# Ledger of designs, part 1: peptides against a protein of PDB entry 5HB3

Every score and structure here is a prediction.

Target 1, 150 residues: chain A of PDB entry 5HB3
Amino acid sequence: RQMQDRCMSEYNQRIRNAPEGSIDPFRMACYKIIGRCDLSNRSLDGLQTDVNDWIWLQFNLARETDRSLELAGESYGLAELQASIREIGLKHFPKTAAEDTNGSFGMFFYLQILAGMFEQAIAYLYPFSYVDAVHFAIALTYYGLLRPVD
Positions, changes and structure headers below are counted from each chain's first letter, unless a header gives other numbers.
Peptide ipSAE was made for these designs. It is ipSAE averaged over its two directions, with the distance scale d0 held at 1.0 Angstrom where the peptide's residues are scored. Compare it between designs on one protein only; published cut-offs may not apply.
The geometry check fails a fold that doesn't show the stated peptide or that is severely misdrawn somewhere.

## One batch from the design tools (peptide; made by RFdiffusion4, then SolubleMPNN; aimed at target 1 S43; its pose is not in this set)

Design b1_p17_4_s3
Fold by OpenDDE base, seed 5:
Structure b1_p17_4_s3 (fold): chain B 150 residues (1-150), chain A 17 residues (1-17)
Amino acid sequence: as target 1 above (150 residues)
Amino acid sequence: SSEEQFAKLLEEHLASL
């Protein structure tokens, strides 16, 4: 909490007073991740990032805790992340095996699994790979993450 | 938006394969 408060204070001061482009991008990243500053912008400006970095950042910024416990002025939880993943899926990933030209369906499956969207993930994977979907369903059921069929 | 950021990174990722 103390570190978070300090980061938030420093972020607010720097964003208002520092010349444009003068703030160390790594320092800014620390303010965002630790201080949860400016969660409306979930990017690391001035840093070279890839898709894995994006995934890492989203899941670090998204809290599983109740929004009522969030000390930051802005809240971003798992529900919001799940909603974002759904929208990403609708816009940027194949909906059917016939639409799959680049094999990217696996990444969307992966995102859904990370977000705890297990039933949706299995349902999505099934038309692309029956065998894989069944294997994942068995594993998820074993760990109590997927409800068995009655 | 974060979605737009992902879309860009996804495109870059796919291009690198």
Scores: peptide ipSAE 0.413, ipTM 0.898, DockQ to the pose 0.716
OpenDDE base, seeds 1, 2, 3, 4: peptide ipSAE 0.400, 0.406, 0.403, 0.407; ipTM 0.895, 0.897, 0.895, 0.896

## One batch from the design tools (peptide; made by RFdiffusion4, then SolubleMPNN; aimed at target 1 S40 K91 L111; its pose is not in this set)

Design b1_p20_6_s1
Fold by OpenDDE base, seed 3:
Structure b1_p20_6_s1 (fold): chain B 150 residues (1-150), chain A 20 residues (1-20)
Amino acid sequence: as target 1 above (150 residues)
Amino acid sequence: SKQKKLEEYYKLLKPFGYKK
């Protein structure tokens, strides 16, 4: 807690008072991750990142904690992340193989798996590749992660 | 290319708080 408070203090000081372009983005990233500073902005400014970095950050920042215990007074958990992934899927990923123009269905499948959305992931994958969907379904069922409907 | 694909994903995720 003391460390987090210090991180928050330093983060706020730098973001408010530092000359433009002088902020160390790596240090700010550390404050974000360790200190959980400014959770409303779940991104890393000034750093070269990719989709994997983004999703990694989302999971690291996700907490099932009472907002009253958060320094930022914000709430962001797995449910919110899952909701975001669903929204992304609905808006930006192909629904059918015929709609798929760039082969991006795999990425959305991957995101759903990471987020523990196993049933949805399998259901999504099936029309694109039934063989792969079956393989994943078998594996997930074996480990008790997939809940088949009776 | 891989880089171009990543750029597309950046655009896709930007509204959800992702920044390059």
Scores: peptide ipSAE 0.017, ipTM 0.476, DockQ to the pose 0.406
OpenDDE base, seeds 1, 2, 4, 5: peptide ipSAE 0.016, 0.017, 0.017, 0.017; ipTM 0.473, 0.466, 0.483, 0.498

Design b1_p20_6_s4
Fold by OpenDDE base, seed 3:
Structure b1_p20_6_s4 (fold): chain B 150 residues (1-150), chain A 20 residues (1-20)
Amino acid sequence: as target 1 above (150 residues)
Amino acid sequence: SLKDYLQKLYDLLKPFGRKK
């Protein structure tokens, strides 16, 4: 706890007082991950990251707990993560097979699966690959994970 | 509709599923 408090203090100090461009992005990333600082900003500015890094970060930051237990006074749970994935899907991934120029539909499918968005994932995959969607649906049903949506 | 599709799929595969 004392370490986290120190991280929070240093993070806030640097964010407020450091000259522009002088902040070490790796240090700030450490504060973010270890100290859980500034949970409203779930990105690592100044670092080269890919989709795997992004999703890893999201899951590390996600907590299913009361806000009162968070040092930062903020909360970020599965629901918020799912909302974020929906948002990035709308912005960065193909909606139809005709829009898919680089085969990235599979990645978005994967992200949805990781986030427990099983029904949405199957629905998304279906127009791209009917056979695969059916197979995944069977598997998800086998594990009791597939439920009809409202 | 999507809901109808998912419901049909769920109903079809439900007997093979496990309880969460």
Scores: peptide ipSAE 0.022, ipTM 0.509, DockQ to the pose 0.019
OpenDDE base, seeds 1, 2, 4, 5: peptide ipSAE 0.020, 0.021, 0.019, 0.020; ipTM 0.502, 0.508, 0.513, 0.520

Design b1_p20_7_s4
Fold by OpenDDE base, seed 1:
Structure b1_p20_7_s4 (fold): chain B 150 residues (1-150), chain A 20 residues (1-20)
Amino acid sequence: as target 1 above (150 residues)
Amino acid sequence: SALQQKKQEWYSLLKKEAKR
């Protein structure tokens, strides 16, 4: 809490007083992750990052917090992340095999699995790869993560 | 590689949703 308060204070001061883009990217990352500052922007500019880094960041920012305890007045948990993934899927990923040109369906499937959206992930994968969907469904069921349909 | 290129494309798409 003390660290978060300090980060928030520094962030507010720097945002007001420093030119845009002048803050060290690593420090900015700390403000976001530790201080939960400006969670409306869940990207790290000025750093060499890839898709794995992006995923890591999203899940690190998606914390279970009480809104009343959030200094920034911003809440971002698993539910919000799941909602974001749904929106990403709707906007940027193929809906059917016919729309898939580069095999990107696998990435969206992966994101849904990571976010615990198991039923939705299997349902999404099914029209792209029946065999893979069945295999994952069996595995998820075995581990109690997917409810079988009677 | 082809996989690396695909990952970069995916990353580019995902970044569009990072700012809301």
Scores: peptide ipSAE 0.331, ipTM 0.851, DockQ to the pose 0.711
OpenDDE base, seeds 2, 3, 4, 5: peptide ipSAE 0.324, 0.321, 0.328, 0.329; ipTM 0.849, 0.850, 0.852, 0.851

## One batch from the design tools (peptide; made by RFdiffusion4, then SolubleMPNN; aimed at target 1 F93 M107 L111; its pose is not in this set)

Design b1_p24_1_s1
Fold by OpenDDE base, seed 5:
Structure b1_p24_1_s1 (fold): chain B 150 residues (1-150), chain A 24 residues (1-24)
Amino acid sequence: as target 1 above (150 residues)
Amino acid sequence: AAAAAAERQKKLEEFKKQLHKELT
């Protein structure tokens, strides 16, 4: 708790008082990741990142704890992340095989799997690759992650 | 076949880059 409070204090102080462009972006990243500061902004400003960094950050910042236990005062759980992934899917990924021009369906499948959206992931993958969808469905069922429907 | 695969990969990488810009 003391460390969290210190991180928040330093983060807020720098955001408010530091000259523009003088803040070390790596230090700010540490405040976000370790200190869980400013969780409403789930990006690393001032750093050269890619989509893999974004994915890593989202899942590391997400917490499955009660809001009362969140030291940052802000809560962002798996449910919110799942909702974000759904929105990303609707906006940026093909809905049908006919819309798939870049072969990006696998990436959206991957995001859904990471987020524990197993039934939705299989349902999404099925029209793109029947064989792959069946194989994943079998594996997920074996490990108790997918519930078969009659 | 190799050329086609390379082109597909290029398109996917471009997509990932654009997606990242829109997510951040």
Scores: peptide ipSAE 0.459, ipTM 0.872, DockQ to the pose 0.848
OpenDDE base, seeds 1, 2, 3, 4: peptide ipSAE 0.451, 0.455, 0.459, 0.454; ipTM 0.870, 0.871, 0.872, 0.871

Design b1_p24_1_s4
Fold by OpenDDE base, seed 5:
Structure b1_p24_1_s4 (fold): chain B 150 residues (1-150), chain A 24 residues (1-24)
Amino acid sequence: as target 1 above (150 residues)
Amino acid sequence: SAAAAAARAEKLAEFLEKLHKELT
């Protein structure tokens, strides 16, 4: 708690008082990850990051705690992450094979799997690759991760 | 901010496209 408070204090101070362009992005990233500062902004500005970095960050910031007990004053859990992925999917990924111009469906499938959206992932993959969808469905069922529709 | 989230999503999409191109 004490460490977290210190992190938040320093983070806020730097955001407010540091000269433009002088903020160490790595330090700010540390404050965000360790101190859980400014969770409303779940990106690392000033750093060259890829999709793996992004998803890693999302999972690290995600907490399954009672919002009322969140020390950071902000809450972000798996549900919120899943919602974000859904939104990204709606805007940026093909819905059908006919819309797929660059083969990006696999990435969205991957993101959904990582976020535990197994049923949605399989349903999404099915029109793009029937065989792969079936294989993944079998595997997910084997591990007890896929919930059949009632 | 919803607007900020949207902007980040756009950046992510752009990155994913680049990544896909690099991996294929």
Scores: peptide ipSAE 0.029, ipTM 0.478, DockQ to the pose 0.044
OpenDDE base, seeds 1, 2, 3, 4: peptide ipSAE 0.016, 0.026, 0.028, 0.025; ipTM 0.397, 0.453, 0.457, 0.461

Design b1_p24_5_s2
Fold by OpenDDE base, seed 5:
Structure b1_p24_5_s2 (fold): chain B 150 residues (1-150), chain A 24 residues (1-24)
Amino acid sequence: as target 1 above (150 residues)
Amino acid sequence: SAAAAAAAQKQKNLEEFLKKLQEE
């Protein structure tokens, strides 16, 4: 707790008082990841990152925190991440095979699988690739991860 | 070569996606 408080204090101080462009983006990234500072902004500004880095960051920030223990009042867990992925899907990914121009459906499927959204992932994949959807459904069922629809 | 080109295009698409996410 003391470490987190110090991180938050330093993070806030730097954001407010540091001259423009003087903030070390790596240090700010450390505050975000380790100190869980400013979780409303789940990006690493000033750093060159790729999609894998983004994915890594989202899942590392999405911790099961006891809301009572998070001093920052910001709870970001798996449920919030899942909600974010749903929103991202609606905005940035094709909903049907006819809308798929660049084959990006696979990325959204991947994100849903990583987030444990198995039923939704299979349902999403089905119109793009029937065969793949069936194979994944079988595998997920085998491991007890897919809930049968009553 | 065709596979490499396809992979490069996919990577570009993902980078563009990431850029859009960071702007939100």
Scores: peptide ipSAE 0.088, ipTM 0.661, DockQ to the pose 0.582
OpenDDE base, seeds 1, 2, 3, 4: peptide ipSAE 0.085, 0.080, 0.077, 0.085; ipTM 0.656, 0.653, 0.654, 0.658

## One batch from the design tools (peptide; made by RFdiffusion4, then SolubleMPNN; aimed at target 1 H92 L111; its pose is not in this set)

Design b1_p27_8_s3
Fold by OpenDDE base, seed 5:
Formats: sequence, C-alpha cells, structure tokens
Structure b1_p27_8_s3 (fold): chain B 150 residues (1-150), chain A 27 residues (1-27)
Amino acid sequence: as target 1 above (150 residues)
Amino acid sequence: KELEKALERLKKRIEKGKVYLNGFILS
C-alpha cells in the first residue's frame, strides 16, 4: 500500500499544482493503475491506446476486493465493470440479429464472458448463432460456470 | 471438434468487433 499511497499523493499534488501539459502521461497512467486515482475516468489520456489496451485496463482496474477495505482509492470492482459492460451493450451493440449490421455481436458476447456474465452472454448469443450458443453453454456448464435451464 | 469450430468462428467475430469497438470506446 505504500506505493499506492505515494501514487495518490503525487497524483493529487500534480493535478492541482502542475502547469498544464507538464505531466508525463505515462506517470499519470501509473497513478491510475497502481494508485487507483480518478477511476471514474478509465482511460489513458495522452497515450496511444487501442481496444486491447482498453480491455486490459478495465479488468486491471476492477479489483476483486471488499469496497469497504479500499479506503484510500476509489471503489471499482467486478460489479461496476459488469454494469459498464451492460451499458456499453445497450448503447452500442445490436440487441437482435435484425439489428446486426457489422457482425459486432461477437465482441459483446466476448466482453460478457470476460466479465463473468455467462448466463447473459449465452442468452445474448443465441439469437445470433444458436449452434454456437449451445456449444458454449455446454462447455460453460461442464466447467461449472453456467446453470442448466429447462 | 464442434466446440473448436465455434471458437474459431467466435475469434473471427471478435476481431471484427474489436475494430468496431475501437471506433467509439476511446472517443
């Protein structure tokens, strides 16, 4: 926690006192990842990033810890990540096969799986590809991640 | 084998989706 506290302290100091544009974006990234600073903004400003970096960042920031124990930093866990993914899905991904114009449904399925939203993921995939949905459902059930349905 | 095929299809779809997601998630 010593490193985390240091990051938080430096983050707060630099955000308030540093001249505009003088802060190293890599340093700011470290403050965010290690110090968990400003978790309401889960992006890395001033850095060239892609979707892979974004995904990596979301899951690294989403700590599986008791929120009550995170006294120094902002709270962001699996529940918040799942909520964010759900929101992204509602806003940007097709809800039905008829709405699918670019075949992006697979990405939303993937995000849901990564976030442990297994039942929702299978239910979502089914109207797009029932065969694949069944196979993934069987696999998830085998590993104890999905509850069988009637 | 069928699961493997499903995974292969999913991989392709994910790649398409990454391009799409990259278009708006960082904007």
Scores: peptide ipSAE 0.285, ipTM 0.850, DockQ to the pose 0.778
OpenDDE base, seeds 1, 2, 3, 4: peptide ipSAE 0.282, 0.265, 0.263, 0.281; ipTM 0.849, 0.840, 0.840, 0.846

## One batch from the design tools (peptide; made by RFdiffusion4, then SolubleMPNN; aimed at target 1 F93 N102 M107; its pose is not in this set)

Design b1_p28_5_s4
Fold by OpenDDE base, seed 3:
Structure b1_p28_5_s4 (fold): chain B 150 residues (1-150), chain A 28 residues (1-28)
Amino acid sequence: as target 1 above (150 residues)
Amino acid sequence: SELEELKKKFLKLVEENKELFQEKLRSS
């Protein structure tokens, strides 16, 4: 708690006194991850990251939502993450096998799984690989993560 | 092989976070 409070204090001071984008990217990451500061801006601009690094960050930020609400008064929860994944999917990933020119459907499936969008992930995977979709559905059911369809 | 690696990551993720996922799903 003490460290988190210090991070928030320093972050607020720097935001007031520094030009936008001038803060060291690693320090910014520290403020966001440890201090839970300004979670509405959850990008790690200036860092060389791939999709895996980005989704790892988003997942960890979402997991700590309850604690962040208690300590920081700001939150970026699972619902916001899921909304972001949906938006990214609409813009950047294939909707059908015919649109899949680079095999990127697996990455979007992975993103949806990380965000807990299990039913949507299975539905998305089915037209690309129906056998795998069934296998994943069985696994998710075994762990009690799939809901019965109405 | 890429799909197999994805499956491994998936199973590991689900196993390590199943309680958390279940809780988040109930609260959503």
Scores: peptide ipSAE 0.020, ipTM 0.534, DockQ to the pose 0.091
OpenDDE base, seeds 1, 2, 4, 5: peptide ipSAE 0.019, 0.018, 0.018, 0.020; ipTM 0.506, 0.485, 0.447, 0.527

## One batch from the design tools (peptide; aimed at target 1 K91 H92 N102 M107)

Design b1_p29_2_s4 (made by RFdiffusion4, then SolubleMPNN; its pose is not in this set)
Fold by OpenDDE base, seed 2:
Structure b1_p29_2_s4 (fold): chain B 150 residues (1-150), chain A 29 residues (1-29)
Amino acid sequence: as target 1 above (150 residues)
Amino acid sequence: DAAARAAAAAAEVQRQFEQELLEKLRAEA
């Protein structure tokens, strides 16, 4: 608790009062990841990252902890992440094979699978690759992760 | 050779796509 409070205090102080360009982005990243500071902003400014880093960060921050036990004062769980992924899909990924110019459908399928959105992931993949959708559906059903009735 | 150039071109297109995607993802986070 003492460490958590210190992290929050230092994060807030630096983000508000530090001279422009003087903030250590790695330190700020540590405060966000370890201290869970400012969870409303789930991006790391000033760092060179890729899509995998973004994915890792989102799932690391999305903790399924009871709100009453969350020391950060802010809660961000899997449900919120799933909602974000849905919005991302609606805005930035192809809906049909005809719209797919970069082969990006696999990335959105991957995001949905990671987020546990199995039924939606299979439904999305189906028009792009029937064979792959069937294979994943079989595997997910085998492990009890796919609800075929829904 | 032609194969190497094609592979390099494909890699560059992929990098550009991922960079644009990352910017979009950050905007949603």
Scores: peptide ipSAE 0.360, ipTM 0.790, DockQ to the pose 0.568
OpenDDE base, seeds 1, 3, 4, 5: peptide ipSAE 0.316, 0.310, 0.312, 0.316; ipTM 0.761, 0.769, 0.771, 0.767

Design b1_p29_6 (made by RFdiffusion4)
Amino acid sequence: AAAAAAAAAAALAAALAALGEAIMADAAA
Pose (drawn by RFdiffusion4):
Structure b1_p29_6 (pose): chain A 150 residues (1-150), chain P 29 residues (1-29)
Amino acid sequence: as target 1 above (150 residues)
Amino acid sequence: XXXXXXXXXXXLAAALAALGEAIMADAAA
């Protein structure tokens, strides 16, 4: 309780609202991770990072809590992470084979799998490659990670 | 055949990088 309050406040006063270009980029990153500061802007600004670093941060900052009482601030768990993956899908990725030329649909399928969006990931992949979709569904069903119809 | 496969892998990697940059820019906005 103490450390979360001290760390959150310290980050707001002495880092976010501090002179720009003065604070080490990695240090700001360390605070965002350790203290989960500013869950509203889950980016790694000021660092040479790629899409995998961004993906990692989304999960790294995610935490699951019992759905019984409040958290300090806004919650960020698997549910919120999935909601974010969904909108990225509509905005940046195709749904039909006609919209895809480079083979990028595989990235969105990969993202949905990471987020545990198994039903949606298989349904998304089938139009691009029914063979792979059929077999990935077999792999998931074997371990019990695919909700079937009654 | 090997050269064509390498060129296709390179085009795919460039397209995935460009998508990653767009996603990161939109997430930071």

## One batch from the design tools (peptide; aimed at target 1 N41 R42 K91)

Design b1_p30_2 (made by RFdiffusion4)
Pose (drawn by RFdiffusion4):
Structure b1_p30_2 (pose): chain A 150 residues (1-150), chain P 30 residues (1-30)
Amino acid sequence: as target 1 above (150 residues)
Amino acid sequence: EEEEEELEEEEEEEEEEEEEFKEELKEITA
């Protein structure tokens, strides 16, 4: 309780609203991770990072809590992470094989798998490669990670 | 010189697309 309050306030007063270019980029990153400060802007600004660093951060900041009472601020769990993966799919990735030329649909399938969006990931992949979709579904069904129809 | 100017325009376009993509990711995650 104490540390979360001190760390959150310290980050807002002495880092976010501090002189720009004065605070070490990695230090701001360490506060965002350790204190989960500013869950509204889950980026690694000022660092030489790639898409994998961005993905990692989305999951790193995610935490699951019992759905019974409030959290300090807004919650960020698997549900919110999945909602973010979904919009990224509509905005940046194709749905039909005609929209894809480079083989990028695999990235969105990979993102949906990471987020546990198994039903949606398989349904998304089937039009691009039904063979791979059929077998990945077999792998998931074997462990019980695919909700079948009655 | 014309080939160098075309390469510089291509690099600027790539940088603008990367920045726009990062801004879109920030808007989505907001």

Design b1_p30_2_s2 (made by RFdiffusion4, then SolubleMPNN; from b1_p30_2, 15 letters changed)
Fold by OpenDDE base, seed 5:
Structure b1_p30_2_s2 (fold): chain B 150 residues (1-150), chain A 30 residues (1-30)
Amino acid sequence: as target 1 above (150 residues)
Amino acid sequence: DEKEEEERKKKKEEEEKKKKFREELKEISS
């Protein structure tokens, strides 16, 4: 807690007092990840990131258990992440095999799996690859991760 | 020359899609 409070203080001081562009983006990333500072902004400005970096950051920032203890604006959980993934999926990923020109369906499948959206992930994969969808469904069922449709 | 131009166009379109995707990730995360 003391370390977090110190990180928060330093983060706020730097944001307020530092000239634009003078803040080391890696240092700010450290404050965000370790100190959980300013979770309302979950992007890393000034860094070239890909989807893997993005998803890694989101999972590190996500906390499901302590919503009641987190101040308003500092709470970010798995539900919010899942909502974000759904939104991204609707806008940027193919919905059908006919729309898939770049083979990007696998990335969206991967994101859904990481976020624990297993049923949705399998349902999404099915029209692209029946065999793969069945294999994943069997595996997820074996591990008790797939809920049987009543 | 036509194939090279088509490949350049395709590459540019892919880069633009990647850029839009990154912008969307930032927007959703802000």
Scores: peptide ipSAE 0.189, ipTM 0.671, DockQ to the pose 0.498
OpenDDE base, seeds 1, 2, 3, 4: peptide ipSAE 0.184, 0.170, 0.176, 0.167; ipTM 0.666, 0.655, 0.664, 0.655

Design b1_p30_2_s3 (made by RFdiffusion4, then SolubleMPNN; from b1_p30_2, 13 letters changed)
Fold by OpenDDE base, seed 1:
Structure b1_p30_2_s3 (fold): chain B 150 residues (1-150), chain A 30 residues (1-30)
Amino acid sequence: as target 1 above (150 residues)
Amino acid sequence: MEKEKEEEEKKKKEEEEKKKFWEELKEINA
């Protein structure tokens, strides 16, 4: 708690008082990850990031903490991450095989799997690759992660 | 020569699409 409070205080002070361009983006990233500061802004500005870095950040920020215990007043959990993935999917990924111009459906499938959206991931993959969808469905069922619709 | 140019152009388009995707992701997460 004390360390988090200090991180939040320093983060807020720097955002408000630091001259433009003087803020070290890596330091700001540390405050965001460790201090859970400014969870509404889940981007790391000024850093070169890829999909793996982005998803890693989302999972680190998505903590199942009691919202009442977060001093920041900002809570970001798995539900918020899943909502974000859904929104990204609707905007940036093909909804049907006919819309798939660049083969990007696999990335959205991957993001849904990572976010624990197993049923939705399989349902999404099915029209793009029947064989792959069946293989993943079998595997997920074996591990008890896919609920068969009775 | 022509195939190499087509592959370079394809790679450039993929990089541009990837860049656009990341820019849009930053906007969603802002």
Scores: peptide ipSAE 0.117, ipTM 0.581, DockQ to the pose 0.388
OpenDDE base, seeds 2, 3, 4, 5: peptide ipSAE 0.116, 0.110, 0.105, 0.104; ipTM 0.587, 0.577, 0.567, 0.591

Design b1_p30_2_s4 (made by RFdiffusion4, then SolubleMPNN; from b1_p30_2, 16 letters changed)
Fold by OpenDDE base, seed 2:
Structure b1_p30_2_s4 (fold): chain B 150 residues (1-150), chain A 30 residues (1-30)
Amino acid sequence: as target 1 above (150 residues)
Amino acid sequence: SEKEKEEKEKKEKEEEEKKKLLEELKKILS
């Protein structure tokens, strides 16, 4: 709830302060998805709320700096971030539901979404929560962030 | 009790792992 409320508050502040049409549709989609995801609240219950808020803020700041470069293609910073998240995922997060003792899968899913790794995030979430993975896939497709599978 | 010690050690290990993860995330996001 608190993270959802903060995401919504930041989202609303950014909408109010941004010139019309200047808000990155990707950022808007991420806020809407994260704000609607019950997963964000449950999966992050195992992490201190302060850490989650800090991670959220840092990812948002990192994406804002690359916004000018995103128009020119994958920013070098984003590619490095994605590589680092993959490495962290392999080392520190469960690969299967049987390995998930602390519900940490949702945190890794969240990190992947923040890094724009949508296809990988959905693929990762699927074995943990089929229903949530499908809902996220539909939402991401609606916002043009996931290519519909023909 | 030995079980309480094991549970405490398990919690301490989990906290240490979380701390390491956070430190790695901080390095990436800095």
Scores: peptide ipSAE 0.148, ipTM 0.626, DockQ to the pose 0.192
OpenDDE base, seeds 1, 3, 4, 5: peptide ipSAE 0.059, 0.127, 0.145, 0.147; ipTM 0.483, 0.608, 0.636, 0.628

